# Peptides against a protein of PDB entry 5LHZ: the designs that were tried, part 3

Target 1, 78 residues: chain A of PDB entry 5LHZ
Amino acid sequence: QLLKSVFVKNVGWATQLTSGAVWVQFNDGSQLVVQAGVSSISYTSPNGQTTRYGENEKLPDYIKQKLQCLSSILLMFS

## One batch from the design tools (peptide)

Design b1_p10_1_s2 (made by RFdiffusion4, then SolubleMPNN; from b1_p10_1 with S5R S10E)
Fold by OpenDDE base, seed 3:
Structure b1_p10_1_s2 (fold): chain B 78 residues (1-78), chain A 10 residues (1-10)
Amino acid sequence: as target 1 above (78 residues)
Amino acid sequence: SKLQRFINAE
């Protein structure tokens, strides 16, 4: 379930879920789901493929870029 | 936060 959705200019939408996760829907059609206390993140590519990444594995650059945006989003929610 | 640390771990 959704708690709060925020429009992020030139990025997309960020939504806090009742689970505690943050769900970001980017303008390019990709998505990220992250949650504090969870050692993995979920990335969905524009074609709909979902991949889960652990905190100790190397991430593709395009995901790293999204995470940088997410840092700013999380600051807005804090 | 733990989440922020996860993001910064890369």
Scores: peptide ipSAE 0.220, ipTM 0.785, DockQ to the pose 0.408
Fold by OpenDDE base, seed 5:
Structure b1_p10_1_s2 (fold): chain B 78 residues (1-78), chain A 10 residues (1-10)
Amino acid sequence: as target 1 above (78 residues)
Amino acid sequence: SKLQRFINAE
């Protein structure tokens, strides 16, 4: 279930879920789902492939860049 | 937060 969605210019939409997770839908068609207290993130590529990444594994640069955007987005929910 | 630490660790 959704709590609140916010539009982020040149990025996409960020939605806070009732679970506490934040779901970001990027303009390029990719998606990220992150949640405090969970040691992994979920990334869905534009082709629909979903991959979970742990906090201790090396991330692709394109995902790192999106996480940087996410850090700013999370401030909108604080 | 733990989430912020996760993000910043990369």
Scores: peptide ipSAE 0.219, ipTM 0.785, DockQ to the pose 0.412
Fold by OpenDDE base, seed 4:
Structure b1_p10_1_s2 (fold): chain B 78 residues (1-78), chain A 10 residues (1-10)
Amino acid sequence: as target 1 above (78 residues)
Amino acid sequence: SKLQRFINAE
């Protein structure tokens, strides 16, 4: 379930879930679901394809770029 | 972890 949503300028919307996960809906139509303490992330492309990445996998650059926004986003929920 | 470092970046 949804707990709290915030608008992030030039990024999109970020929602904290009751599970503790953070769900980011980017302006380009992609989505990320991440959670502290979990060793994997979920990325959904604009076409709806979802991929799960583990901590030891090589991530595409476009995903790395999106992850770099998360530290600031997480502060909005603390 | 590598993943956590990306999450904490910026």
Scores: peptide ipSAE 0.203, ipTM 0.771, DockQ to the pose 0.233
Fold by OpenDDE base, seed 1:
Structure b1_p10_1_s2 (fold): chain B 78 residues (1-78), chain A 10 residues (1-10)
Amino acid sequence: as target 1 above (78 residues)
Amino acid sequence: SKLQRFINAE
């Protein structure tokens, strides 16, 4: 279930889920799901492929970039 | 937060 959705200019939509996770739907068609207390993140590429990354795993640069803007998004929910 | 640390880990 959805708690709150916010539009982020030049990024997409960010939604706080009742689970505590934050779901970001980027303009490029990709998606990120992150949650505090969970040692992994979920990334879905525009083609629909979903990959889970652990906290100590090296991330692709495009994921790192999305996580950086996610940092700002998380502040909006704080 | 722990999530922020995860994001900033790299």
Scores: peptide ipSAE 0.220, ipTM 0.783, DockQ to the pose 0.389

Design b1_p10_1_s3 (made by RFdiffusion4, then SolubleMPNN; from b1_p10_1 with S5K S10E)
Fold by OpenDDE base, seed 5:
Structure b1_p10_1_s3 (fold): chain B 78 residues (1-78), chain A 10 residues (1-10)
Amino acid sequence: as target 1 above (78 residues)
Amino acid sequence: SKLQKFINAE
Protein backbone atom coordinates (compact mmCIF):
# COMPACT_ATOMS: atom_id res chain seq x y z
CA GLN B 1 0.00 0.00 0.00
CA LEU B 2 0.96 3.62 -0.55
CA LEU B 3 1.74 6.14 2.16
CA LYS B 4 2.86 9.25 0.34
CA SER B 5 3.70 10.31 -3.21
CA VAL B 6 5.72 13.34 -4.17
CA PHE B 7 6.46 14.90 -7.53
CA VAL B 8 10.15 15.32 -8.27
CA LYS B 9 10.98 17.89 -10.93
CA ASN B 10 12.90 16.47 -13.89
CA VAL B 11 12.78 12.99 -12.33
CA GLY B 12 9.24 11.72 -11.89
CA TRP B 13 7.23 10.51 -8.93
CA ALA B 14 8.44 8.98 -5.69
CA THR B 15 6.15 6.97 -3.45
CA GLN B 16 6.77 5.60 0.01
CA LEU B 17 5.14 2.22 0.58
CA THR B 18 3.81 0.88 3.86
CA SER B 19 6.59 -1.71 3.69
CA GLY B 20 9.13 1.08 4.04
CA ALA B 21 10.24 0.78 0.44
CA VAL B 22 10.46 3.77 -1.88
CA TRP B 23 9.12 3.38 -5.39
CA VAL B 24 10.40 5.84 -7.98
CA GLN B 25 8.65 6.14 -11.32
CA PHE B 26 10.98 7.99 -13.66
CA ASN B 27 9.93 10.17 -16.58
CA ASP B 28 11.65 7.81 -19.00
CA GLY B 29 9.28 5.04 -17.99
CA SER B 30 11.72 3.14 -15.81
CA GLN B 31 11.10 2.31 -12.17
CA LEU B 32 13.22 1.73 -9.09
CA VAL B 33 12.24 0.15 -5.79
CA VAL B 34 14.61 0.49 -2.87
CA GLN B 35 14.38 -0.10 0.85
CA ALA B 36 16.70 0.51 3.76
CA GLY B 37 17.91 -2.70 5.31
CA VAL B 38 17.38 -4.70 2.12
CA SER B 39 20.42 -6.01 0.28
CA SER B 40 18.92 -5.65 -3.18
CA ILE B 41 17.21 -3.11 -5.41
CA SER B 42 14.59 -3.65 -8.09
CA TYR B 43 14.89 -1.90 -11.44
CA THR B 44 12.27 -2.02 -14.16
CA SER B 45 13.33 -0.80 -17.58
CA PRO B 46 11.00 1.17 -19.86
CA ASN B 47 10.24 -2.03 -21.75
CA GLY B 48 8.95 -3.62 -18.56
CA GLN B 49 11.85 -5.93 -17.77
CA THR B 50 12.50 -6.15 -14.04
CA THR B 51 15.88 -7.03 -12.61
CA ARG B 52 17.04 -7.31 -9.01
CA TYR B 53 20.57 -6.27 -8.15
CA GLY B 54 22.53 -7.16 -5.06
CA GLU B 55 24.61 -4.63 -3.18
CA ASN B 56 27.87 -6.17 -4.35
CA GLU B 57 27.00 -6.34 -8.04
CA LYS B 58 28.39 -4.08 -10.71
CA LEU B 59 25.51 -1.85 -11.73
CA PRO B 60 24.90 -0.41 -15.19
CA ASP B 61 25.64 3.29 -15.44
CA TYR B 62 22.02 4.19 -16.12
CA ILE B 63 21.04 2.63 -12.81
CA LYS B 64 23.91 4.27 -10.95
CA GLN B 65 22.75 7.62 -12.25
CA LYS B 66 19.25 7.06 -10.93
CA LEU B 67 20.58 5.98 -7.56
CA GLN B 68 22.52 9.23 -7.33
CA CYS B 69 19.34 11.29 -7.33
CA LEU B 70 17.71 8.89 -4.90
CA SER B 71 19.46 10.38 -1.87
CA SER B 72 17.78 13.73 -2.39
CA ILE B 73 14.45 12.02 -3.06
CA LEU B 74 14.63 10.14 0.22
CA LEU B 75 14.90 13.42 2.11
CA MET B 76 11.33 14.13 1.03
CA PHE B 77 10.20 11.26 3.25
CA SER B 78 12.42 12.01 6.24
CA SER A 1 23.00 1.10 5.67
CA LYS A 2 22.55 -1.33 2.82
CA LEU A 3 20.60 1.28 0.92
CA GLN A 4 23.37 3.81 1.42
CA LYS A 5 25.77 1.34 -0.17
CA PHE A 6 23.69 1.43 -3.34
CA ILE A 7 23.47 5.21 -3.28
CA ASN A 8 27.22 5.48 -2.91
CA ALA A 9 27.90 2.92 -5.63
CA GLU A 10 29.36 5.25 -8.21
Scores: peptide ipSAE 0.321, ipTM 0.833, DockQ to the pose 0.430
Fold by OpenDDE base, seed 3:
Structure b1_p10_1_s3 (fold): chain B 78 residues (1-78), chain A 10 residues (1-10)
Amino acid sequence: as target 1 above (78 residues)
Amino acid sequence: SKLQKFINAE
């Protein structure tokens, strides 16, 4: 369930879920789900493939880039 | 935080 959605220019939409997670839908069709206190993140590629990454895993650069802009998004919700 | 660790991952 959705709590709040915000439009982020040149990025996409960011939504707070009732679960406490933040769901980002990027303009390129990819998606990212993150949640404080959880040791993994969920990334969905534009082709619909979903992968979970642990906090100690080496992340692909394209995911790292998404996480960098996520920092500013999370600041908006905090 | 755990989330911040992801953001700072390089």
Scores: peptide ipSAE 0.326, ipTM 0.833, DockQ to the pose 0.523
Fold by OpenDDE base, seed 2:
Structure b1_p10_1_s3 (fold): chain B 78 residues (1-78), chain A 10 residues (1-10)
Amino acid sequence: as target 1 above (78 residues)
Amino acid sequence: SKLQKFINAE
């Protein structure tokens, strides 16, 4: 279930779930799901392919870029 | 935090 959704200019929409996860839907059609205390993140590409990455894995640059704006988004939900 | 490690993985 959804707790709150916020529009993030030039990024997309960020939604806090009742689970504590944050779901970001980017303008390019990709998605990220992250949650504090979880050692993995979920990335869904625009074509719908979903991949989970562990905290010790090398991330593609396009994912790293999306994580850069995540800090400020998370603060909005803290 | 674990999540912060992802964010700082740059």
Scores: peptide ipSAE 0.324, ipTM 0.834, DockQ to the pose 0.466
Fold by OpenDDE base, seed 1:
Structure b1_p10_1_s3 (fold): chain B 78 residues (1-78), chain A 10 residues (1-10)
Amino acid sequence: as target 1 above (78 residues)
Amino acid sequence: SKLQKFINAE
């Protein structure tokens, strides 16, 4: 279930879930699901392929770039 | 946090 959704300029929509996860729907059609205290993240590409990454795993640069905006998004939910 | 480690990773 959804708790709160916010529009993020030049990024997309960010939604806080009742699970504690944050679901980001990017303008390019990709998605991220992240949660504090969880050792993995979920990325869905625009074509619908979903991949989970561990905290010590090498991430593609395009995912790293998307993660950089999460710090500011999380501040919006605090 | 674990999430912060993802965000800070290069």
Scores: peptide ipSAE 0.323, ipTM 0.832, DockQ to the pose 0.500

Design b1_p10_1_s4 (made by RFdiffusion4, then SolubleMPNN; from b1_p10_1, 3 letters changed)
Fold by OpenDDE base, seed 1:
Structure b1_p10_1_s4 (fold): chain B 78 residues (1-78), chain A 10 residues (1-10)
Amino acid sequence: as target 1 above (78 residues)
Amino acid sequence: SRLQRFINAE
């Protein structure tokens, strides 16, 4: 379930879930799920393919960029 | 931060 959704101009939507996860729906159709206490992140490409990445796994640059974007969004609410 | 750990991982 959803707790709060925030519209981010030129990015998409960021939503806090009751599970503690943060779900980002990007304008390009991709999605990112990050959750405290979980050692992996979930990325879904625009074509619907989902991949999980571990904390010590090198990420593709385009995913790093989206995570940095998310980091900036969360910082705005701190 | 937790997010930065993912970003900086090699």
Scores: peptide ipSAE 0.529, ipTM 0.895, DockQ to the pose 0.933
Fold by OpenDDE base, seed 3:
Structure b1_p10_1_s4 (fold): chain B 78 residues (1-78), chain A 10 residues (1-10)
Amino acid sequence: as target 1 above (78 residues)
Amino acid sequence: SRLQRFINAE
């Protein structure tokens, strides 16, 4: 179930789910799911592979960049 | 923030 979706030019779509999670669909075909109260994030690559990363785990730079992008998006709403 | 913790994790 979707609460709200926002279009971000040159980035993709960010959607808040009724579960409390935020789902980002990037233009490159990758996806991120982040949720408060959960100690991990979910990344889905363009080829459909999904990987979960813990909050203390070193992330690939390309994922860090996407998270920073998401952080900027959320900051706009704060 | 929560997201920043993920970003800065090493």
Scores: peptide ipSAE 0.527, ipTM 0.895, DockQ to the pose 0.930
Fold by OpenDDE base, seed 5:
Structure b1_p10_1_s4 (fold): chain B 78 residues (1-78), chain A 10 residues (1-10)
Amino acid sequence: as target 1 above (78 residues)
Amino acid sequence: SRLQRFINAE
């Protein structure tokens, strides 16, 4: 279930789910799902491949950049 | 923050 979706110019859409997760759909076709209480994040590449990363795992720079972008978006909800 | 922990993980 969806709670709220916000449009972010030149980035994409960020959606809060009833599960407590935040789902970001980027303009490049990639996606991120993050949720408190879960020790991993989910990244889906534009080709549809999904990979889960643990909180102590080294991330590719392009994913770090997307997470930093998401961090900035979430700050807007404060 | 939680997200920052993922970003800073090495």
Scores: peptide ipSAE 0.526, ipTM 0.895, DockQ to the pose 0.958; fails the geometry check
Fold by OpenDDE base, seed 2:
Structure b1_p10_1_s4 (fold): chain B 78 residues (1-78), chain A 10 residues (1-10)
Amino acid sequence: as target 1 above (78 residues)
Amino acid sequence: SRLQRFINAE
């Protein structure tokens, strides 16, 4: 269930869920779900494949870039 | 931050 969504130019939409998670839908069709207190994140590629990554697991660079983008967005709302 | 931990993980 959705609480609030914000549009980020040249990025996509970021939505805060009632669960406390943040759901990002990128313009390229990929998606991220991140939640504090959970030791993993989920990434869904444009083809619909979903992968979960642990906080100690090395991420592909393209996912790191998206997380850095999200980090900047969250900082903007802090 | 939490996200930076994921980003910086090796």
Scores: peptide ipSAE 0.528, ipTM 0.896, DockQ to the pose 0.934

Design b1_p10_2 (made by RFdiffusion4)
Fold by OpenDDE base, seed 2:
Structure b1_p10_2 (fold): chain B 78 residues (1-78), chain A 10 residues (1-10)
Amino acid sequence: as target 1 above (78 residues)
Amino acid sequence: DKALMESVRA
């Protein structure tokens, strides 16, 4: 269930879920789902492939860029 | 990339 959706210019949409997760739908068609208390993130590529990344993994640069963007969005909400 | 991961789950 959705709590709140925020449009982010030149990025996409960020949505808070009742589960505690944050779901970001990027303009390039990719998606991220992150949640407190969960040691992994979910990334969905534009082609629909979903991959989970753990906190001790080395992330692809394009994932790190999107996480940095998300970090900025979350900081904005605080 | 633990620090970055933690920052988005805070």
Scores: peptide ipSAE 0.473, ipTM 0.882, DockQ to the pose 0.946
Fold by OpenDDE base, seed 4:
Structure b1_p10_2 (fold): chain B 78 residues (1-78), chain A 10 residues (1-10)
Amino acid sequence: as target 1 above (78 residues)
Amino acid sequence: DKALMESVRA
């Protein structure tokens, strides 16, 4: 269930879920879901393939870039 | 990449 959605210029939409997760829908069609208390993130590529990444594994550069973007978005809420 | 992961899961 959706709690709040924010439009982010040149990025896409960021949505807080009632579960506590943050769901980002990027303009390139990819998606990212992160949640406090969960040691993994979920990335969905534009083709619809979803992959979970743990905190101890190496992330692809494009994932790291999107996480940095998300970090900046979350900082705006502080 | 743990630090980056933690930065978005706060």
Scores: peptide ipSAE 0.475, ipTM 0.882, DockQ to the pose 0.940
Fold by OpenDDE base, seed 5:
Structure b1_p10_2 (fold): chain B 78 residues (1-78), chain A 10 residues (1-10)
Amino acid sequence: as target 1 above (78 residues)
Amino acid sequence: DKALMESVRA
């Protein structure tokens, strides 16, 4: 279930789930789900393919960019 | 990329 969603200009939507996860839906059709206490993240590409990445994996640059974007969003909410 | 991932989960 959703707790709250915020519209982020030129990015998309960021939603906090009742699970504690944060779900970001980017304008390019990709998605990220991150959760405290979980050592991996979930990325869904625009074509609908979902991949989990662990903290010790080398991330593609496009995912790093989206994580940095999410970091900025969360910082704004602090 | 651990630090970056931790920054979004903290």
Scores: peptide ipSAE 0.478, ipTM 0.883, DockQ to the pose 0.948
Fold by OpenDDE base, seed 1:
Structure b1_p10_2 (fold): chain B 78 residues (1-78), chain A 10 residues (1-10)
Amino acid sequence: as target 1 above (78 residues)
Amino acid sequence: DKALMESVRA
């Protein structure tokens, strides 16, 4: 279930889920799902491929950029 | 990239 959705200019939509996760749907068709208490994140590419990344894993630069964006979004929620 | 991961899960 969805708790709250916010439109982010030039980014897309960010939604807080009842599970505690935050789901970001980017304008480029990619998606990120992050959740407190979970040591991994989920990235879905525009082609629909989903990859999970752990906290001690080296991330692709494009993922880092999207996570930086997400950190700013989360600041808006607080 | 642990610090970045922590920042989005806080």
Scores: peptide ipSAE 0.474, ipTM 0.881, DockQ to the pose 0.935

Design b1_p10_2_s1 (made by RFdiffusion4, then SolubleMPNN; from b1_p10_2, 5 letters changed)
Fold by OpenDDE base, seed 3:
Structure b1_p10_2_s1 (fold): chain B 78 residues (1-78), chain A 10 residues (1-10)
Amino acid sequence: as target 1 above (78 residues)
Amino acid sequence: DKELIQQVRS
């Protein structure tokens, strides 16, 4: 269930879910779902493939780059 | 940014 959606220029849309997670829909068609306190993240590539990464799993660089936007995004929901 | 990633995961 959606709680709040915010348009982020040059990034996409960020939505806070009632679960506490943040769902980011990037302009390139990829998606990222993260939640503070949860040790895993979900990434969906533009082709629709979804991969879940655990807390100790190495993340691809392209995902790390997208995570760099999270600081400002999370601040908007704080 | 490891710290940012860890902040999300922790």
Scores: peptide ipSAE 0.120, ipTM 0.707, DockQ to the pose 0.364
Fold by OpenDDE base, seed 1:
Structure b1_p10_2_s1 (fold): chain B 78 residues (1-78), chain A 10 residues (1-10)
Amino acid sequence: as target 1 above (78 residues)
Amino acid sequence: DKELIQQVRS
């Protein structure tokens, strides 16, 4: 369930879920679902393939780059 | 940003 959605310029849309997770829909068609305190992240590529990364898995650089905008997004929900 | 990643995954 959705709580709040905000438009993030040059990024996309970020939605706070009732679970506490943040769902980011990027302009390139990819998606991330992340949550503080949860050791896994979910990435969906533009082609619709979803990959879940565990706490000890190495993240691809393009995922790391997308994660860099999360700090600003999280502040919006604080 | 490894700190941000760790914040998410911790």
Scores: peptide ipSAE 0.121, ipTM 0.708, DockQ to the pose 0.336
Fold by OpenDDE base, seed 5:
Structure b1_p10_2_s1 (fold): chain B 78 residues (1-78), chain A 10 residues (1-10)
Amino acid sequence: as target 1 above (78 residues)
Amino acid sequence: DKELIQQVRS
């Protein structure tokens, strides 16, 4: 379930889920689902492929870049 | 940035 959605300029939409996770829909069509306290992340590419990354798994640079702006987004829900 | 990524994950 959804709690709150906010528009983030030059990024996309960020939605806080009742689970505590944050779902980000980026302008390029990709998506990220992250949650504090959960080491794994979910990335969905623009073509719809979803990949789950564990805490020790190497992340592609394009995902790392998206995570860099996510910290700022998370502050909006804290 | 690894620490920034970890801040998001934890």
Scores: peptide ipSAE 0.128, ipTM 0.710, DockQ to the pose 0.566
Fold by OpenDDE base, seed 4:
Structure b1_p10_2_s1 (fold): chain B 78 residues (1-78), chain A 10 residues (1-10)
Amino acid sequence: as target 1 above (78 residues)
Amino acid sequence: DKELIQQVRS
C-alpha cells in the first residue's frame, strides 16, 4: 500500500510504501524499490523486466547512479 | 548487507 508520493525534479516520482520501502519511478520508465535495513533491491527496466539484487551481488553502474539520488529522497520520508 | 544499505542511503 502507498503512503506518500513526492515529485523529484529531473528524476521522477518517489513513493513511500506502508512496508517502509521507497518506490522510485524514474522518467526513463525504470523503477527501483529499496528499503533501509533490507539487504536487497528491486530494479525494473523500462521494458518491464524486474531483477532482484541481493546484498552481495554486484550492481550495474546505471543502477548505482540511480541510487545516488535516494539519500535526498529518503530525507523527505524521515 | 551494510554496504548495500550505505549505497542506498548515500
Scores: peptide ipSAE 0.118, ipTM 0.698, DockQ to the pose 0.403

Design b1_p10_2_s2 (made by RFdiffusion4, then SolubleMPNN; from b1_p10_2, 5 letters changed)
Fold by OpenDDE base, seed 1:
Structure b1_p10_2_s2 (fold): chain B 78 residues (1-78), chain A 10 residues (1-10)
Amino acid sequence: as target 1 above (78 residues)
Amino acid sequence: DRQLIQEVRA
């Protein structure tokens, strides 16, 4: 369930979920679901493939790049 | 090696 969505310039749309997670829909068609206090993340590639990464699992660089803007997005929701 | 995740979680 969705709480609110914000448009983020040059990124895409970010939506806060009732679970506390943030769902980002990037302009390239990829998606991330990340939640504060939860160690795992969910990434969906533009082709629709979804991968869940655990706390100790190494992340691809392209995913790390997308995560870099999330902190600022979260501040917008606070 | 999850600094970005930790930043989000902080």
Scores: peptide ipSAE 0.125, ipTM 0.712, DockQ to the pose 0.579
Fold by OpenDDE base, seed 5:
Structure b1_p10_2_s2 (fold): chain B 78 residues (1-78), chain A 10 residues (1-10)
Amino acid sequence: as target 1 above (78 residues)
Amino acid sequence: DRQLIQEVRA
């Protein structure tokens, strides 16, 4: 269930879920789901493939780059 | 990776 959605210029849309997770829909068609207190992240590629990454797994650089913008996005829900 | 993820979620 959705709580709030915000538009992020040159990034996409970010939505806070009732679960506490943040769902980001990027302009390139990819998606990320992250949540405080959860060590794993969910990434969906533009082709629709979803991959769950645990805390000990190496992340592709393109995913790391997307994560770098999430800190500023989270401030929009403060 | 863990540190980056944790910092984003903090």
Scores: peptide ipSAE 0.129, ipTM 0.714, DockQ to the pose 0.731
Fold by OpenDDE base, seed 4:
Structure b1_p10_2_s2 (fold): chain B 78 residues (1-78), chain A 10 residues (1-10)
Amino acid sequence: as target 1 above (78 residues)
Amino acid sequence: DRQLIQEVRA
């Protein structure tokens, strides 16, 4: 379930879920789901493939880049 | 990449 969505310029849309997770829908069609206190993330590629990464798994660089903007996004939901 | 994940949530 969705709580609220915010438009993020040059990024896409970020939505806070009732679970506490943040769902980011990027302009390139990819998606990320992250949650504070949960050491795993979910990435969906533009082709619809979803991958769950645990805390010890190495993240691809393109995912790391997308994570860099999340700190500022999270402030919008504080 | 746990540190990166934690940094995002910090």
Scores: peptide ipSAE 0.127, ipTM 0.712, DockQ to the pose 0.711
Fold by OpenDDE base, seed 2:
Structure b1_p10_2_s2 (fold): chain B 78 residues (1-78), chain A 10 residues (1-10)
Amino acid sequence: as target 1 above (78 residues)
Amino acid sequence: DRQLIQEVRA
């Protein structure tokens, strides 16, 4: 379930879920689900393929780039 | 935790 959605310029939309996770829907059609205190992330490519990355898994650079804005986004929901 | 995840948490 959704709590709040905010528009993030040059990124897309970020939505806080009732679980505490943040769901970012990027302009390119990709998606990330992350949560403070949780060491895994979920990435969905524009074609709908979803991959869950655990704490010790290497992240592709394109995902690392998308993660750069998330700390500030999380503060928006604090 | 990986650095990126820690950065997200911080």
Scores: peptide ipSAE 0.123, ipTM 0.708, DockQ to the pose 0.608

Design b1_p10_2_s3 (made by RFdiffusion4, then SolubleMPNN; from b1_p10_2, 4 letters changed)
Fold by OpenDDE base, seed 3:
Structure b1_p10_2_s3 (fold): chain B 78 residues (1-78), chain A 10 residues (1-10)
Amino acid sequence: as target 1 above (78 residues)
Amino acid sequence: DKELIEKVRS
């Protein structure tokens, strides 16, 4: 269930879920779901493939870049 | 949410 959605220029949409997770829908068609207290993150590529990464798992650079972007977005939700 | 921010930054 959606709680709040914010448009982020040149990035996409960031949505807070009632579960506590943040769901980012990027302009390139990819998606990222992150939640505090949950060790894993969910990434969906533009082709629709979803992959879940654990806390100690090495992340692809393109995902790291999106997480860096998310860091800035989350400051607005703090 | 500070906790969520710290998770992403880690």
Scores: peptide ipSAE 0.120, ipTM 0.710, DockQ to the pose 0.167
Fold by OpenDDE base, seed 1:
Structure b1_p10_2_s3 (fold): chain B 78 residues (1-78), chain A 10 residues (1-10)
Amino acid sequence: as target 1 above (78 residues)
Amino acid sequence: DKELIEKVRS
């Protein structure tokens, strides 16, 4: 269930979920779901493939870049 | 949510 969605110029849409997670739908068609207290993150590529990464798992650079973008988005929710 | 921010920044 959705709580709040915000449009982020040149990025996409960011949505707070009732679960506490933040769901980002990027303009490139990819998606990222992160949540405090949960060690893993979920990334969905534009082709629909979803990958879950653990807390100590090495992330691809393109994922890291999206997470950096997300950090700015999260400031809007805090 | 400070915890969420810290998670992403780490």
Scores: peptide ipSAE 0.119, ipTM 0.708, DockQ to the pose 0.169
Fold by OpenDDE base, seed 2:
Structure b1_p10_2_s3 (fold): chain B 78 residues (1-78), chain A 10 residues (1-10)
Amino acid sequence: as target 1 above (78 residues)
Amino acid sequence: DKELIEKVRS
């Protein structure tokens, strides 16, 4: 369930879920779900393929870039 | 959420 959604220019939409997770829907059609206290992250490509990455697992550069974008956004809510 | 931010940056 959704708590709050915010529009981020040139990025997409970021939504806080009731679970505590943050769900980002990027303009390119990809999605990212992250949550504090949960070691894994979920990435969904534009074609709908979902991959779950564990803690310390090597991430593709394009996902790292999206995470960096997310970190910048979240700093505004710290 | 500091913990979430740190997780993403790690």
Scores: peptide ipSAE 0.120, ipTM 0.713, DockQ to the pose 0.173
Fold by OpenDDE base, seed 4:
Structure b1_p10_2_s3 (fold): chain B 78 residues (1-78), chain A 10 residues (1-10)
Amino acid sequence: as target 1 above (78 residues)
Amino acid sequence: DKELIEKVRS
């Protein structure tokens, strides 16, 4: 279930879930789900393919960039 | 949520 959604200029939408996760829907059609206490993150590409990355797993640069953006978004939820 | 922020930044 959804708690709150916020519009992020030039990025997309960020939504807090009742699970404690944050779901970001980027303008490019990709999606990212992260949650405290969970070692993995979920990335969905614009074509709909979902990949789960572990804590120590090497991330593609484009995902690292989105995570950097997400870190700024999360400051607004703190 | 500070924990979530730290997770993403790390």
Scores: peptide ipSAE 0.120, ipTM 0.711, DockQ to the pose 0.169

